# Designs tried in a protein design run: peptides against a protein of PDB entry 6FBK. Part 25

Target 1, 90 residues: chain A of PDB entry 6FBK
Amino acid sequence: EDTGVRVELAEEDHGRKSTIALRLWVEDPKKLKGKPKDNGAIEFTFDLEKETPDEVAQEMIESGFFHESDVKIVAKSIRDRVALIQWRRE

## One batch from the design tools (peptide; made by RFdiffusion4, then SolubleMPNN)

Design b2_p15_3_s1 (from b2_p15_3, 4 letters changed)
Fold by OpenDDE base, seed 2:
Structure b2_p15_3_s1 (fold): chain B 90 residues (1-90), chain A 15 residues (1-15)
Amino acid sequence: as target 1 above (90 residues)
Amino acid sequence: KPKRKFTVLPLEEVR
């Protein structure tokens, strides 16, 4: 399902490291219950082995990027991208 | 725990 939140690699993935740089931004704000203050792309590092999409989403909420009610949709967007990245690494 | 670093970039720079 389209979350309305886009997540892309901020760098080329050569499959050499477990840490990747991602960028996340809202493409369809109607999918979110809250209204993000920022309208930019959030860049962050994600450790494929040690971190989870849910943890990162929670941290984004704590940082004030998204409303708490949108934690799962944000987490899903990250999860979906991470899955694609890992599938492509096979 | 350490605070995660989040950097906000203008959309013009990412797409």
Scores: peptide ipSAE 0.730, ipTM 0.908, DockQ to the pose 0.919
Fold by OpenDDE base, seed 4:
Structure b2_p15_3_s1 (fold): chain B 90 residues (1-90), chain A 15 residues (1-15)
Amino acid sequence: as target 1 above (90 residues)
Amino acid sequence: KPKRKFTVLPLEEVR
């Protein structure tokens, strides 16, 4: 399902390393319960082998980017993109 | 715990 949160690669993925750079931004704020503090694209690294979307989402909440009530939707957006990236690597 | 680095970029730069 469309979370209203978009996640894209910030770099070209050659499938050579477990760490990738991602960019996350809100495209449809109506799907979020809270109002995001910023309206930019959040760039961050993600370790495909060691980290989880939920962990990163939680850290985004702690950093003040999103309301705590939206942690799961943010995590899902990351998860969906990560899954796609991993599927393409196979 | 370690603080994750988050860099905010203008949407105009990513769209």
Scores: peptide ipSAE 0.730, ipTM 0.908, DockQ to the pose 0.897
Fold by OpenDDE base, seed 3:
Structure b2_p15_3_s1 (fold): chain B 90 residues (1-90), chain A 15 residues (1-15)
Amino acid sequence: as target 1 above (90 residues)
Amino acid sequence: KPKRKFTVLPLEEVR
C-alpha cells in the first residue's frame, strides 16, 4: 500500500555495489500519526547486505525526524524501495 | 554505536 512516504535512489544503480544512496521524504503527511520534524528529503546510504529497513527507520526516529509511532510505516517505505531495487538487479 | 549520517536536502533539489 501507499505509505505516503517516498523513497528514491539518489544515484544510478548499476548493480555492482552492496551500498546504495537513498533519499526519503513525506508526500502525504495524513498517513503518519505524528507530524514530521522536517520538510525536506533525507539522504542516506544503505548497505543491502548488512542493514535492514527497520534498523534505519529506528535511527531516523532517534534522530528526531519522525514520531516513534511511525517507525513501522517508515521502515515499510524503505523496504518497498529496497525490494524494487533488488528485483531490478535480478 | 556510530551515529548514522543523515543529510537533509530541500525538496526542490530532489524533485
Scores: peptide ipSAE 0.731, ipTM 0.908, DockQ to the pose 0.890
Fold by OpenDDE base, seed 1:
Parts: sequence; C-alpha cells; structure tokens
Structure b2_p15_3_s1 (fold): chain B 90 residues (1-90), chain A 15 residues (1-15)
Amino acid sequence: as target 1 above (90 residues)
Amino acid sequence: KPKRKFTVLPLEEVR
C-alpha cells in the first residue's frame, strides 16, 4: 500500500555494511492522520541487523516529527524500503 | 537511553 511517505538511501549501497543512511519525507500528507512538524527530509542511520522500523518510527514521534497516530504508517514506510534494500543485497 | 540523531534537510536538497 502507498503510505504517502517516501524513504530512500542517502548513500550508494554496496552491501558491505550493516549500517545504512536513509532519508524520509512526506509525499502525500493526506495519507497521514496528523500534520508533520516539518516539510523537509529526515536523514538518519539504520542498523539492518540490530534495529527495527517500529522502534525508529517511535523515536521520530518522540522527537516531534510526526503525530503519535501515524507511528505505524511511518514504520511501514521504513520497513518497506529496508526490505527492498535487503532483497537487492541477496 | 541516548537520543537518535536526526538531521533535517530541505527537500530541494534531496529531490
């Protein structure tokens, strides 16, 4: 499903590290229940082996980027991109 | 626990 939230690599992935840099931004704000704080792209690192999309999304909420009601849609956006990256590595 | 570092960039810089 289209979450209206886009997640992309902030770097070229050569499949050599477990940690990657990602960027996340809103493409369709109408898909969100709340209004995001900023209109920019959020850059962050993600450990493919140790971290989970849900926990990272939760930290984004706690940082004030999104409303708490949108934690699952944000987590799904991260999960979908991470899965794609992992599939490309295999 | 330590806070995760989030860096906000203008959309013009990422598109």
Scores: peptide ipSAE 0.730, ipTM 0.907, DockQ to the pose 0.879

Design b2_p15_3_s2 (from b2_p15_3 with E5K K7V L8V)
Fold by OpenDDE base, seed 3:
Structure b2_p15_3_s2 (fold): chain B 90 residues (1-90), chain A 15 residues (1-15)
Amino acid sequence: as target 1 above (90 residues)
Amino acid sequence: KPKRKFVVLPLEEVL
C-alpha cells in the first residue's frame, strides 16, 4: 500500500554494511492525519541489525517531524524500504 | 538515550 511517505537510499548499497543511509519525505500529505512541520527530506542512518522501523518512526515523532497519530504509517514506509533493500541483498 | 541525528535537506536536493 502507498503510505504517501517515500523512503530512498541516500547512498549506493553494496550489501556489505549493516548500516545504511536513508532519506524520507512526504509525497502525499493527504495520507497523513497530521500536518508535517517540514516539507524537506529527512536523512538518517539505519542499522539493519540493531534498529527497527517503529523505533525510528517514534524518534521522528519525538523530534516533532510528524504527529503521534502517524507513527505507524511512517514506520511502515521505512519498513517497506528496508524490506526491499534486504530482499535485493539476497 | 542518545538523540538520533536527523538532517533535513531541501527537496530540490533529493528529487
Scores: peptide ipSAE 0.736, ipTM 0.911, DockQ to the pose 0.887
Fold by OpenDDE base, seed 5:
Structure b2_p15_3_s2 (fold): chain B 90 residues (1-90), chain A 15 residues (1-15)
Amino acid sequence: as target 1 above (90 residues)
Amino acid sequence: KPKRKFVVLPLEEVL
């Protein structure tokens, strides 16, 4: 399902590191219940072995980027991209 | 826990 939130690699993935750089931004704000803080792309690192999409999404809410009601949609967007990255590595 | 670093970039730099 289209979450309206896009997540992409911020770097080339050679499949060597457990940590990757990601960029996340809102493509369709109508899919969110709250209004995003900013309209830029949020760049961050994600550890494929140690971290979870839900944890990162929670931290984004804590930072004020999204409303708490949108934590799951944000987490899903991250999860979906991470899954694709992991599938490509296999 | 340490605060996660988030860097906000203009969309023009990403699209």
Scores: peptide ipSAE 0.737, ipTM 0.911, DockQ to the pose 0.928
Fold by OpenDDE base, seed 1:
Structure b2_p15_3_s2 (fold): chain B 90 residues (1-90), chain A 15 residues (1-15)
Amino acid sequence: as target 1 above (90 residues)
Amino acid sequence: KPKRKFVVLPLEEVL
């Protein structure tokens, strides 16, 4: 499903470390219930072994990037990209 | 707990 939120690797993934750099930004704002406060790309690290998309999404809301009603759609966007990355590593 | 570091970049840098 297209969440309207894009998540991409901020670096090449050689499948060697559990921590990866990701960038997240909104491509289709009408997919969100609220309006993002920023129009940039959010760069962050994600530990494939220890962290979850939902936890990171919640932290983004707490940081003021997205409306609380959009936590699940943001989490899904991260989850979908992380899944693809993990599948490529196999 | 410590706050996660989020760095905001201009879209021009990522597109």
Scores: peptide ipSAE 0.736, ipTM 0.911, DockQ to the pose 0.879
Fold by OpenDDE base, seed 2:
Structure b2_p15_3_s2 (fold): chain B 90 residues (1-90), chain A 15 residues (1-15)
Amino acid sequence: as target 1 above (90 residues)
Amino acid sequence: KPKRKFVVLPLEEVL
């Protein structure tokens, strides 16, 4: 399902390291219950071995980027991209 | 716990 939140690699992935740089932004704000304060792309690192999409999403909420009611949709967007990256690495 | 670093970029620099 399209979450309305897009997540892309912020760098070329050569499959060499467990940490990757990602960028996340809202494509369809209507899919969110809350209204994001910013309309930019959030860049962050993600450790494929140690971190989880839910943890990162929670941190984004705590940082004020999204409403708490949207934590799961944000987490899903990250999860889906991470899964795709993992599949391509195999 | 340490805060995660989040960098916000203008969409013009991403799209």
Scores: peptide ipSAE 0.736, ipTM 0.911, DockQ to the pose 0.897

Design b2_p15_3_s3 (from b2_p15_3, 6 letters changed)
Fold by OpenDDE base, seed 4:
Structure b2_p15_3_s3 (fold): chain B 90 residues (1-90), chain A 15 residues (1-15)
Amino acid sequence: as target 1 above (90 residues)
Amino acid sequence: RPARVFRVLPLEEVR
């Protein structure tokens, strides 16, 4: 499912660290219920062992980047990329 | 818990 939100690695992944750098931005705003605060890419670190996509998505909303109604779509976008990264590490 | 650090970059810099 295309969430309209893109998530990519902000660094090369050597598969050794539990922490990775990610960048998230909106590709198709029509997929979102609310209006994103910015039109840029949000860069952040994600701990594969300690954090979850849902928690990070909630924190993005608390920071004002997305409307609360879009928490699940943002979380899914992060989850899908994280899963892909982990599959590639396997 | 401390607030998460987010850095916003222009799309021109990312694409």
Scores: peptide ipSAE 0.738, ipTM 0.923, DockQ to the pose 0.868
Fold by OpenDDE base, seed 2:
Structure b2_p15_3_s3 (fold): chain B 90 residues (1-90), chain A 15 residues (1-15)
Amino acid sequence: as target 1 above (90 residues)
Amino acid sequence: RPARVFRVLPLEEVR
């Protein structure tokens, strides 16, 4: 399902490290219950072995990027991208 | 643990 939140690699993935740089931004704000203050792309590092989409999404909420009611949709967007990255590494 | 570092970029620079 399209979350309305896009997540892309901020760098080329050579499959050499467990840490990757990601960028996340809203493409369809109607999919979110809250209205993000920022309209930019959030760049962050994600450890494929130690971190989870839910944890990062929660941290984004705590940082004020998204409303608490949107934690799951944000987490899903990250999860979906991470899955694609890992599938491509196979 | 320390707070995660988030960097916000203008959309013009991303797509």
Scores: peptide ipSAE 0.738, ipTM 0.923, DockQ to the pose 0.926
Fold by OpenDDE base, seed 1:
Structure b2_p15_3_s3 (fold): chain B 90 residues (1-90), chain A 15 residues (1-15)
Amino acid sequence: as target 1 above (90 residues)
Amino acid sequence: RPARVFRVLPLEEVR
């Protein structure tokens, strides 16, 4: 499903390291229950072996980027991109 | 654990 949140690689992935740089931003704000605080792109690192999309999404909310009611939609957006990256590596 | 580092960029820089 279309979450209205886009997640992309912030770097070229050569499949050599477990840590990657990602960027996340809102494409369709109507898909979110709350209003995000910023209208920019959030860049962050993600460890493919140690971290989970749900925990990272929760940290974004705790930092004030999104409303708590949108944690699952943000997490799904990260999960979908991470899965795609992992599939490309195999 | 320490707070995660987030960097905010304008959309014009990422699109």
Scores: peptide ipSAE 0.737, ipTM 0.923, DockQ to the pose 0.904
Fold by OpenDDE base, seed 5:
Structure b2_p15_3_s3 (fold): chain B 90 residues (1-90), chain A 15 residues (1-15)
Amino acid sequence: as target 1 above (90 residues)
Amino acid sequence: RPARVFRVLPLEEVR
């Protein structure tokens, strides 16, 4: 399902590191319950072995990027991209 | 642990 939130690699993935750089931005605000503060792209690192999409999404909420009601949709967006990256690595 | 570092870029930089 299209979450309206896009997540992409911020770097070339050579499949060597457990840590990747990601960029996340809103493409369809209508799919979010809250209104994001900013309309930029959020860049962050994600440890494929140690971190979870839910953790990162929660940290984004705590940082004020998204409303608490959108934690699951943000987490799903990250999860879906991370899964694609992992599938591509295999 | 430390707060996660987030860097915000203009969309023009990523599109």
Scores: peptide ipSAE 0.738, ipTM 0.923, DockQ to the pose 0.911

Design b2_p15_4_s2 (from b2_p15_4, 6 letters changed)
Fold by OpenDDE base, seed 3:
Structure b2_p15_4_s2 (fold): chain B 90 residues (1-90), chain A 15 residues (1-15)
Amino acid sequence: as target 1 above (90 residues)
Amino acid sequence: RPKRKFKVSKEVPVS
């Protein structure tokens, strides 16, 4: 499903590290219930073994990037990208 | 818990 939120690798993945650099930004704001607080790209590190998309999304909400009602759509965006990366590593 | 580091850039990637 198109969440309207894009998540891409900020670095090339060689499948060796448990941590990856990701970049997230809103591509279609109409998909969100609230208005995003920023229109830029958010870069962050994600630990494939210790962190979850839901927790990271919640931290983005707490940081004021998105409305609390959009936590699930943000989490899904991260989850989908992470899953794709994991599949490519197999 | 420690506050997560988020780096914001005005440069949005385009493919």
Scores: peptide ipSAE 0.610, ipTM 0.862, DockQ to the pose 0.762
Fold by OpenDDE base, seed 1:
Structure b2_p15_4_s2 (fold): chain B 90 residues (1-90), chain A 15 residues (1-15)
Amino acid sequence: as target 1 above (90 residues)
Amino acid sequence: RPKRKFKVSKEVPVS
């Protein structure tokens, strides 16, 4: 499913660290229920062992990047990318 | 809990 939110690695992943650098941005704002306040890319680290997409998405909302109604779509975008990264590590 | 660090970048074609 195209969430309209794109998530990519901000660095090369050699599959050695539990923490990865990610970059997230809105590619299609029509897919969101709310209007994102910023049109830039959000860079952050994600701990593959300790953190969850839902938690990170919630923190993005608390930081004011997205409307609370879009927590699940943001979380999904992160989850989908994380899954791909983990699958590539296998 | 500690506030998560987010950095806004213009390095990608956004919005």
Scores: peptide ipSAE 0.610, ipTM 0.862, DockQ to the pose 0.592
Fold by OpenDDE base, seed 2:
Structure b2_p15_4_s2 (fold): chain B 90 residues (1-90), chain A 15 residues (1-15)
Amino acid sequence: as target 1 above (90 residues)
Amino acid sequence: RPKRKFKVSKEVPVS
């Protein structure tokens, strides 16, 4: 499903380390229940072995980037991208 | 707990 939230690698992934740099931004705000206060891209590091999309999404909400009601779609966006990255690494 | 570092940047072309 298209969440309206796009997540991409912020740097080239050589498959060497367990952490990856990601960039997340809203592509279709209509898919969100809340109104993001910023339209820029959010860059962050994600540990493929220790962290989960839900945890990171929740932290984004706590930081004020998204409304609490949108935590799941944000998490899904991260999850889907992470899955793709892992599939390509294998 | 330590807060995660988030960096907000301007929209740039990505793959």
Scores: peptide ipSAE 0.613, ipTM 0.866, DockQ to the pose 0.606
Fold by OpenDDE base, seed 5:
Structure b2_p15_4_s2 (fold): chain B 90 residues (1-90), chain A 15 residues (1-15)
Amino acid sequence: as target 1 above (90 residues)
Amino acid sequence: RPKRKFKVSKEVPVS
């Protein structure tokens, strides 16, 4: 399902590190219930072994990037990308 | 818990 939120690698993944650099931005704002505060791309590191998409999404909400009602859609966008990255590593 | 570091770029990547 298209969440309207796009997540991509901010760096090339050689499959050597447990952490990856990601970039997240809103591609289709109408898919979100709230209005994002920024229209730019959010860059952050994600630990494939220790962190979860839900935790990171929640932190984005706490930082004011998204409305609390969109935590799940943001988490899903991260989860889906992480899954693809992990699939490529296998 | 420590505050997560988020960097924001005004430009949205195109690909």
Scores: peptide ipSAE 0.612, ipTM 0.864, DockQ to the pose 0.806

Design b2_p15_4_s3 (from b2_p15_4, 5 letters changed)
Fold by OpenDDE base, seed 3:
Structure b2_p15_4_s3 (fold): chain B 90 residues (1-90), chain A 15 residues (1-15)
Amino acid sequence: as target 1 above (90 residues)
Amino acid sequence: KKKRKFKVSKEVPKS
């Protein structure tokens, strides 16, 4: 499902590290219940072994990027991209 | 709880 939130690799993935750099931004704001505070791209590191999309999404909420009601769609967008990256590594 | 580092750019990647 299209969450309206886009997540892409911020660096080339050679499958060597457990951490990856990601970039996240809103592509379709109509998919969100609230209005995001920022309209730019958010770059962050994600540890494939230690972190979960839900935890990272929660941290984005706590940082004020998104409304609390949108935590699940943000988490899903991260999860979907992470899954694709992991599938490409195998 | 350690605060996560977020780097924000007003410019989004091209489609």
Scores: peptide ipSAE 0.629, ipTM 0.872, DockQ to the pose 0.786
Fold by OpenDDE base, seed 1:
Structure b2_p15_4_s3 (fold): chain B 90 residues (1-90), chain A 15 residues (1-15)
Amino acid sequence: as target 1 above (90 residues)
Amino acid sequence: KKKRKFKVSKEVPKS
């Protein structure tokens, strides 16, 4: 499913570290139930071994970037990208 | 709980 939220690597991944830099932004705001606070890109680090997409999404909500009703959409966007990165590492 | 660091930029990569 197209979440309307895009997540990409903010750095080259050589598969050596458990942490990666990600960049997240809204590509299609109509896919979200709420209205995002900003239309910019959000950059953050993600620990592939210790953190979860839901956890990071919740923190984005708490920071006010997205409405609480969109937490699962944001989490899915992160999860899909993380899964792809992990598959490429195999 | 330590607040996560988020860096925000108005620059969005091309789709």
Scores: peptide ipSAE 0.629, ipTM 0.873, DockQ to the pose 0.813
Fold by OpenDDE base, seed 2:
Structure b2_p15_4_s3 (fold): chain B 90 residues (1-90), chain A 15 residues (1-15)
Amino acid sequence: as target 1 above (90 residues)
Amino acid sequence: KKKRKFKVSKEVPKS
């Protein structure tokens, strides 16, 4: 399902580190229940071994980027990208 | 709890 939130690698992944740099932004705001405060791209690091998409999504909500009702949408977006990255690493 | 660092860019990649 298209979440309307896009997540991409912020840097080339050589599969050397457990951490990756990601960039997240809203592509289709109609998919979200709330209205994001900013329409820019959010860049952050993600530890493939220690962190979870849900935790990061929660932190984004706490930071005020998204409404609490959209936590699962954001989490799914991150999860899908992370899974894809891991698949490509194999 | 340590706050995660988020960097916001006004320029969004085009695709």
Scores: peptide ipSAE 0.632, ipTM 0.875, DockQ to the pose 0.797
Fold by OpenDDE base, seed 5:
Structure b2_p15_4_s3 (fold): chain B 90 residues (1-90), chain A 15 residues (1-15)
Amino acid sequence: as target 1 above (90 residues)
Amino acid sequence: KKKRKFKVSKEVPKS
């Protein structure tokens, strides 16, 4: 499913560390229930072993980047990218 | 709860 939220690696992934740098931005705001507070890209690190897309999404909500009603769509966007990255590492 | 660091850029990557 196209969440309208794009997540990409902010660095090349050589599969050497559990922490990766990600960049997240809204590509199609119509897919969101609320309106994002910023139109820029959000960069953050993600620990593949310790963190979950849901909790990171929650933290984004708490930081005011997205409306609470969009937590799941944001989480899914992160999850999908993380899954792809992990798949490529295998 | 540890505060996560988020960095915001004004530009988004090109598709």
Scores: peptide ipSAE 0.629, ipTM 0.873, DockQ to the pose 0.821

Design b2_p15_4_s4 (from b2_p15_4, 6 letters changed)
Fold by OpenDDE base, seed 3:
Structure b2_p15_4_s4 (fold): chain B 90 residues (1-90), chain A 15 residues (1-15)
Amino acid sequence: as target 1 above (90 residues)
Amino acid sequence: KKKRKFKVSKEVPVS
């Protein structure tokens, strides 16, 4: 499903590290229930072994990037990208 | 609880 939120690798993935750099930004704001408080790309590190998309999404909400009502859609966008990365590593 | 580091750029990547 198109969440309207894009998540991409910010670095080449050679499948060696448990941590990856990601970039997240809103591509279609109409998909969100609330209005994003920033229109830029958010870069962050994600630990494939220790962190979850839901936890990271919650932290983005707490940081004020998105409305609380959009935590699940943000989490899904991260999850989908992470899953794709994991599949490519297999 | 640690505060996550978020780097924000106004330049959105194009793929």
Scores: peptide ipSAE 0.611, ipTM 0.867, DockQ to the pose 0.788
Fold by OpenDDE base, seed 5:
Structure b2_p15_4_s4 (fold): chain B 90 residues (1-90), chain A 15 residues (1-15)
Amino acid sequence: as target 1 above (90 residues)
Amino acid sequence: KKKRKFKVSKEVPVS
């Protein structure tokens, strides 16, 4: 399902580190219930071994990037990308 | 709770 939120690697992944750099931005704002505060791309690191998409999404909401009602859609966008990255590493 | 570092760029990547 298209969440309207795009997540991409902010760096090339050589599969050596447990942490990856990600970039997240809204591609289709109408898919979100709330209106994001910023229209730019959010860059952050994600620990594939220790962190979860839900945790990061919650932190984004707490930081004011998205409305709380969109936490799941944001988490899903991260989860989907992380899954693809992990798939490519296998 | 640890505060996560978020970097915001005004430009959206084109790909």
Scores: peptide ipSAE 0.610, ipTM 0.867, DockQ to the pose 0.799
Fold by OpenDDE base, seed 4:
Structure b2_p15_4_s4 (fold): chain B 90 residues (1-90), chain A 15 residues (1-15)
Amino acid sequence: as target 1 above (90 residues)
Amino acid sequence: KKKRKFKVSKEVPVS
């Protein structure tokens, strides 16, 4: 499913550590219920073992990047990318 | 609560 939110690796993943650098940005704002804070890319570190997409999404909401009603769609975008990265590591 | 570090860039990747 196209969430309208794009998530990509911000750095090369060698599959050695549990943390990865990600970059997230809105590709299709029409998919979101609210209006994003800005139109830039958000870079952050994600711990594949300790963190969850939902938690990170919630933190983005609390930081004001997205509307509270879009927490699940943001979480899904992160989840989908993380799942793909983990799959490629196998 | 833990404050996550977010870095915002005006540059958005094409891919």
Scores: peptide ipSAE 0.614, ipTM 0.869, DockQ to the pose 0.792
Fold by OpenDDE base, seed 1:
Structure b2_p15_4_s4 (fold): chain B 90 residues (1-90), chain A 15 residues (1-15)
Amino acid sequence: as target 1 above (90 residues)
Amino acid sequence: KKKRKFKVSKEVPVS
């Protein structure tokens, strides 16, 4: 499913660290229920062992990047990318 | 709770 939110690696992944650098941005704002406050890319680290996409998405909302109604779509975008990264590591 | 660090970048095609 195209969430309209794109998530990419901000660095090369050699599959050695449990922490990865990600970059997230809105590619299609029409897919969101709310209007994102910023149109830039959000860079952050993600711990593959300790953190969940839902938790990170919640923190993005708390930081004011997205409307609370879009927490699940943001979480999904992160989840999909994380899953892909993990699959590539296998 | 420790606030997560988020950095805004213009390095990618943004909305």
Scores: peptide ipSAE 0.609, ipTM 0.866, DockQ to the pose 0.582

Design b2_p15_5_s1 (from b2_p15_5, 7 letters changed)
Fold by OpenDDE base, seed 2:
Structure b2_p15_5_s1 (fold): chain B 90 residues (1-90), chain A 15 residues (1-15)
Amino acid sequence: as target 1 above (90 residues)
Amino acid sequence: MSVSEDLERARELLE
C-alpha cells in the first residue's frame, strides 16, 4: 500500500543495537501541518525493543507534524519499514 | 521519543 509517507534508514544498520535512525518524508505537502518553508525530512530514532509505530506516530501529531486524521498512515509507514529492517536482521 | 536536532530543524521547517 502506497501511504504517501516514506520511511528509510538514516544510517547503515549493522544489526547490533536496538535503536535505529530513521528518516521520514511526505510526498503530499498537504499531509504536513503548518506552512513548510523548505524541503526537509524528519529524522528520528526508533527503539526496536521499546517503541511502537503507533505511539511514535501519535507523538508526532501531538508535536504538530501531521493532522490527526493521518496518524494511522504515518504509523503504518513506520511499521512497514521497521518490519523490513527486522526481517533483514534475522 | 526524544527530540533530536533533526526534529527541531523539522519543526522550524513546518512553522
Scores: peptide ipSAE 0.048, ipTM 0.633, DockQ to the pose 0.337
Fold by OpenDDE base, seed 1:
Structure b2_p15_5_s1 (fold): chain B 90 residues (1-90), chain A 15 residues (1-15)
Amino acid sequence: as target 1 above (90 residues)
Amino acid sequence: MSVSEDLERARELLE
């Protein structure tokens, strides 16, 4: 599914750490709150053992990056990327 | 590509 939200690795994944660096950006700038700068990409760490896409997405909402109505879309995008990363590690 | 925001800092403020 094309959610309009893209999530990629912000670093090379060697499969050794439980924490990974991710980069998220949105195709439609209207989905970002405020005025996006520098391509509007958000860089963040994600702990594969302790965090969930839903919780991280909610934190982004609370931080003011997105509208509350887009939390599930953001969570799905993170989930899909995280799943791919986990599958590659196995 | 360049990053405009760092969620790590935002999360620290939220926690």
Scores: peptide ipSAE 0.050, ipTM 0.671, DockQ to the pose 0.243; fails the geometry check
Fold by OpenDDE base, seed 5:
Structure b2_p15_5_s1 (fold): chain B 90 residues (1-90), chain A 15 residues (1-15)
Amino acid sequence: as target 1 above (90 residues)
Amino acid sequence: MSVSEDLERARELLE
């Protein structure tokens, strides 16, 4: 599924830490809160043991990065990337 | 989570 949200590692993953640095950007800049012309990426840490994609996505919305209507899309994008990272660690 | 947002820097990274 093309969510229109891209999530990738912001650093090389050596599989050592439970915390990973991620970078998230949207293909449609209108999905970013703020100025309509805003485009770019959000870099954030994700704790594989303590955090969930849903809670992180909700936190991002509460912080003003995304519209509430996009929380599930953001969460899914994070989840998919996190799962991929975990699969590669195995 | 820890968040760092710098859209201008991010734009440069994406170019």
Scores: peptide ipSAE 0.062, ipTM 0.601, DockQ to the pose 0.209; fails the geometry check
Fold by OpenDDE base, seed 4:
Structure b2_p15_5_s1 (fold): chain B 90 residues (1-90), chain A 15 residues (1-15)
Amino acid sequence: as target 1 above (90 residues)
Amino acid sequence: MSVSEDLERARELLE
């Protein structure tokens, strides 16, 4: 589904490390909290072995990146991308 | 996790 949140690799994935670099942005700028930055995207690392999309999304909300009401949308977007990455690694 | 809305800082965090 179209969550309005886009997540993509911020680096080439060689499938050799558990940590991946991701970039996240929203189609609707209103979904971002705080002062807009350069490109409106959030770049972050995601540990495939230690982190979960839900936990990461929660941290982002606690950090003020998103509204609390969007936690599940953010989590799903991360999950979908992570799942795709993991699928391609197999 | 390490996050950044700043591209320059983001690159630093991803290195």
Scores: peptide ipSAE 0.053, ipTM 0.623, DockQ to the pose 0.217

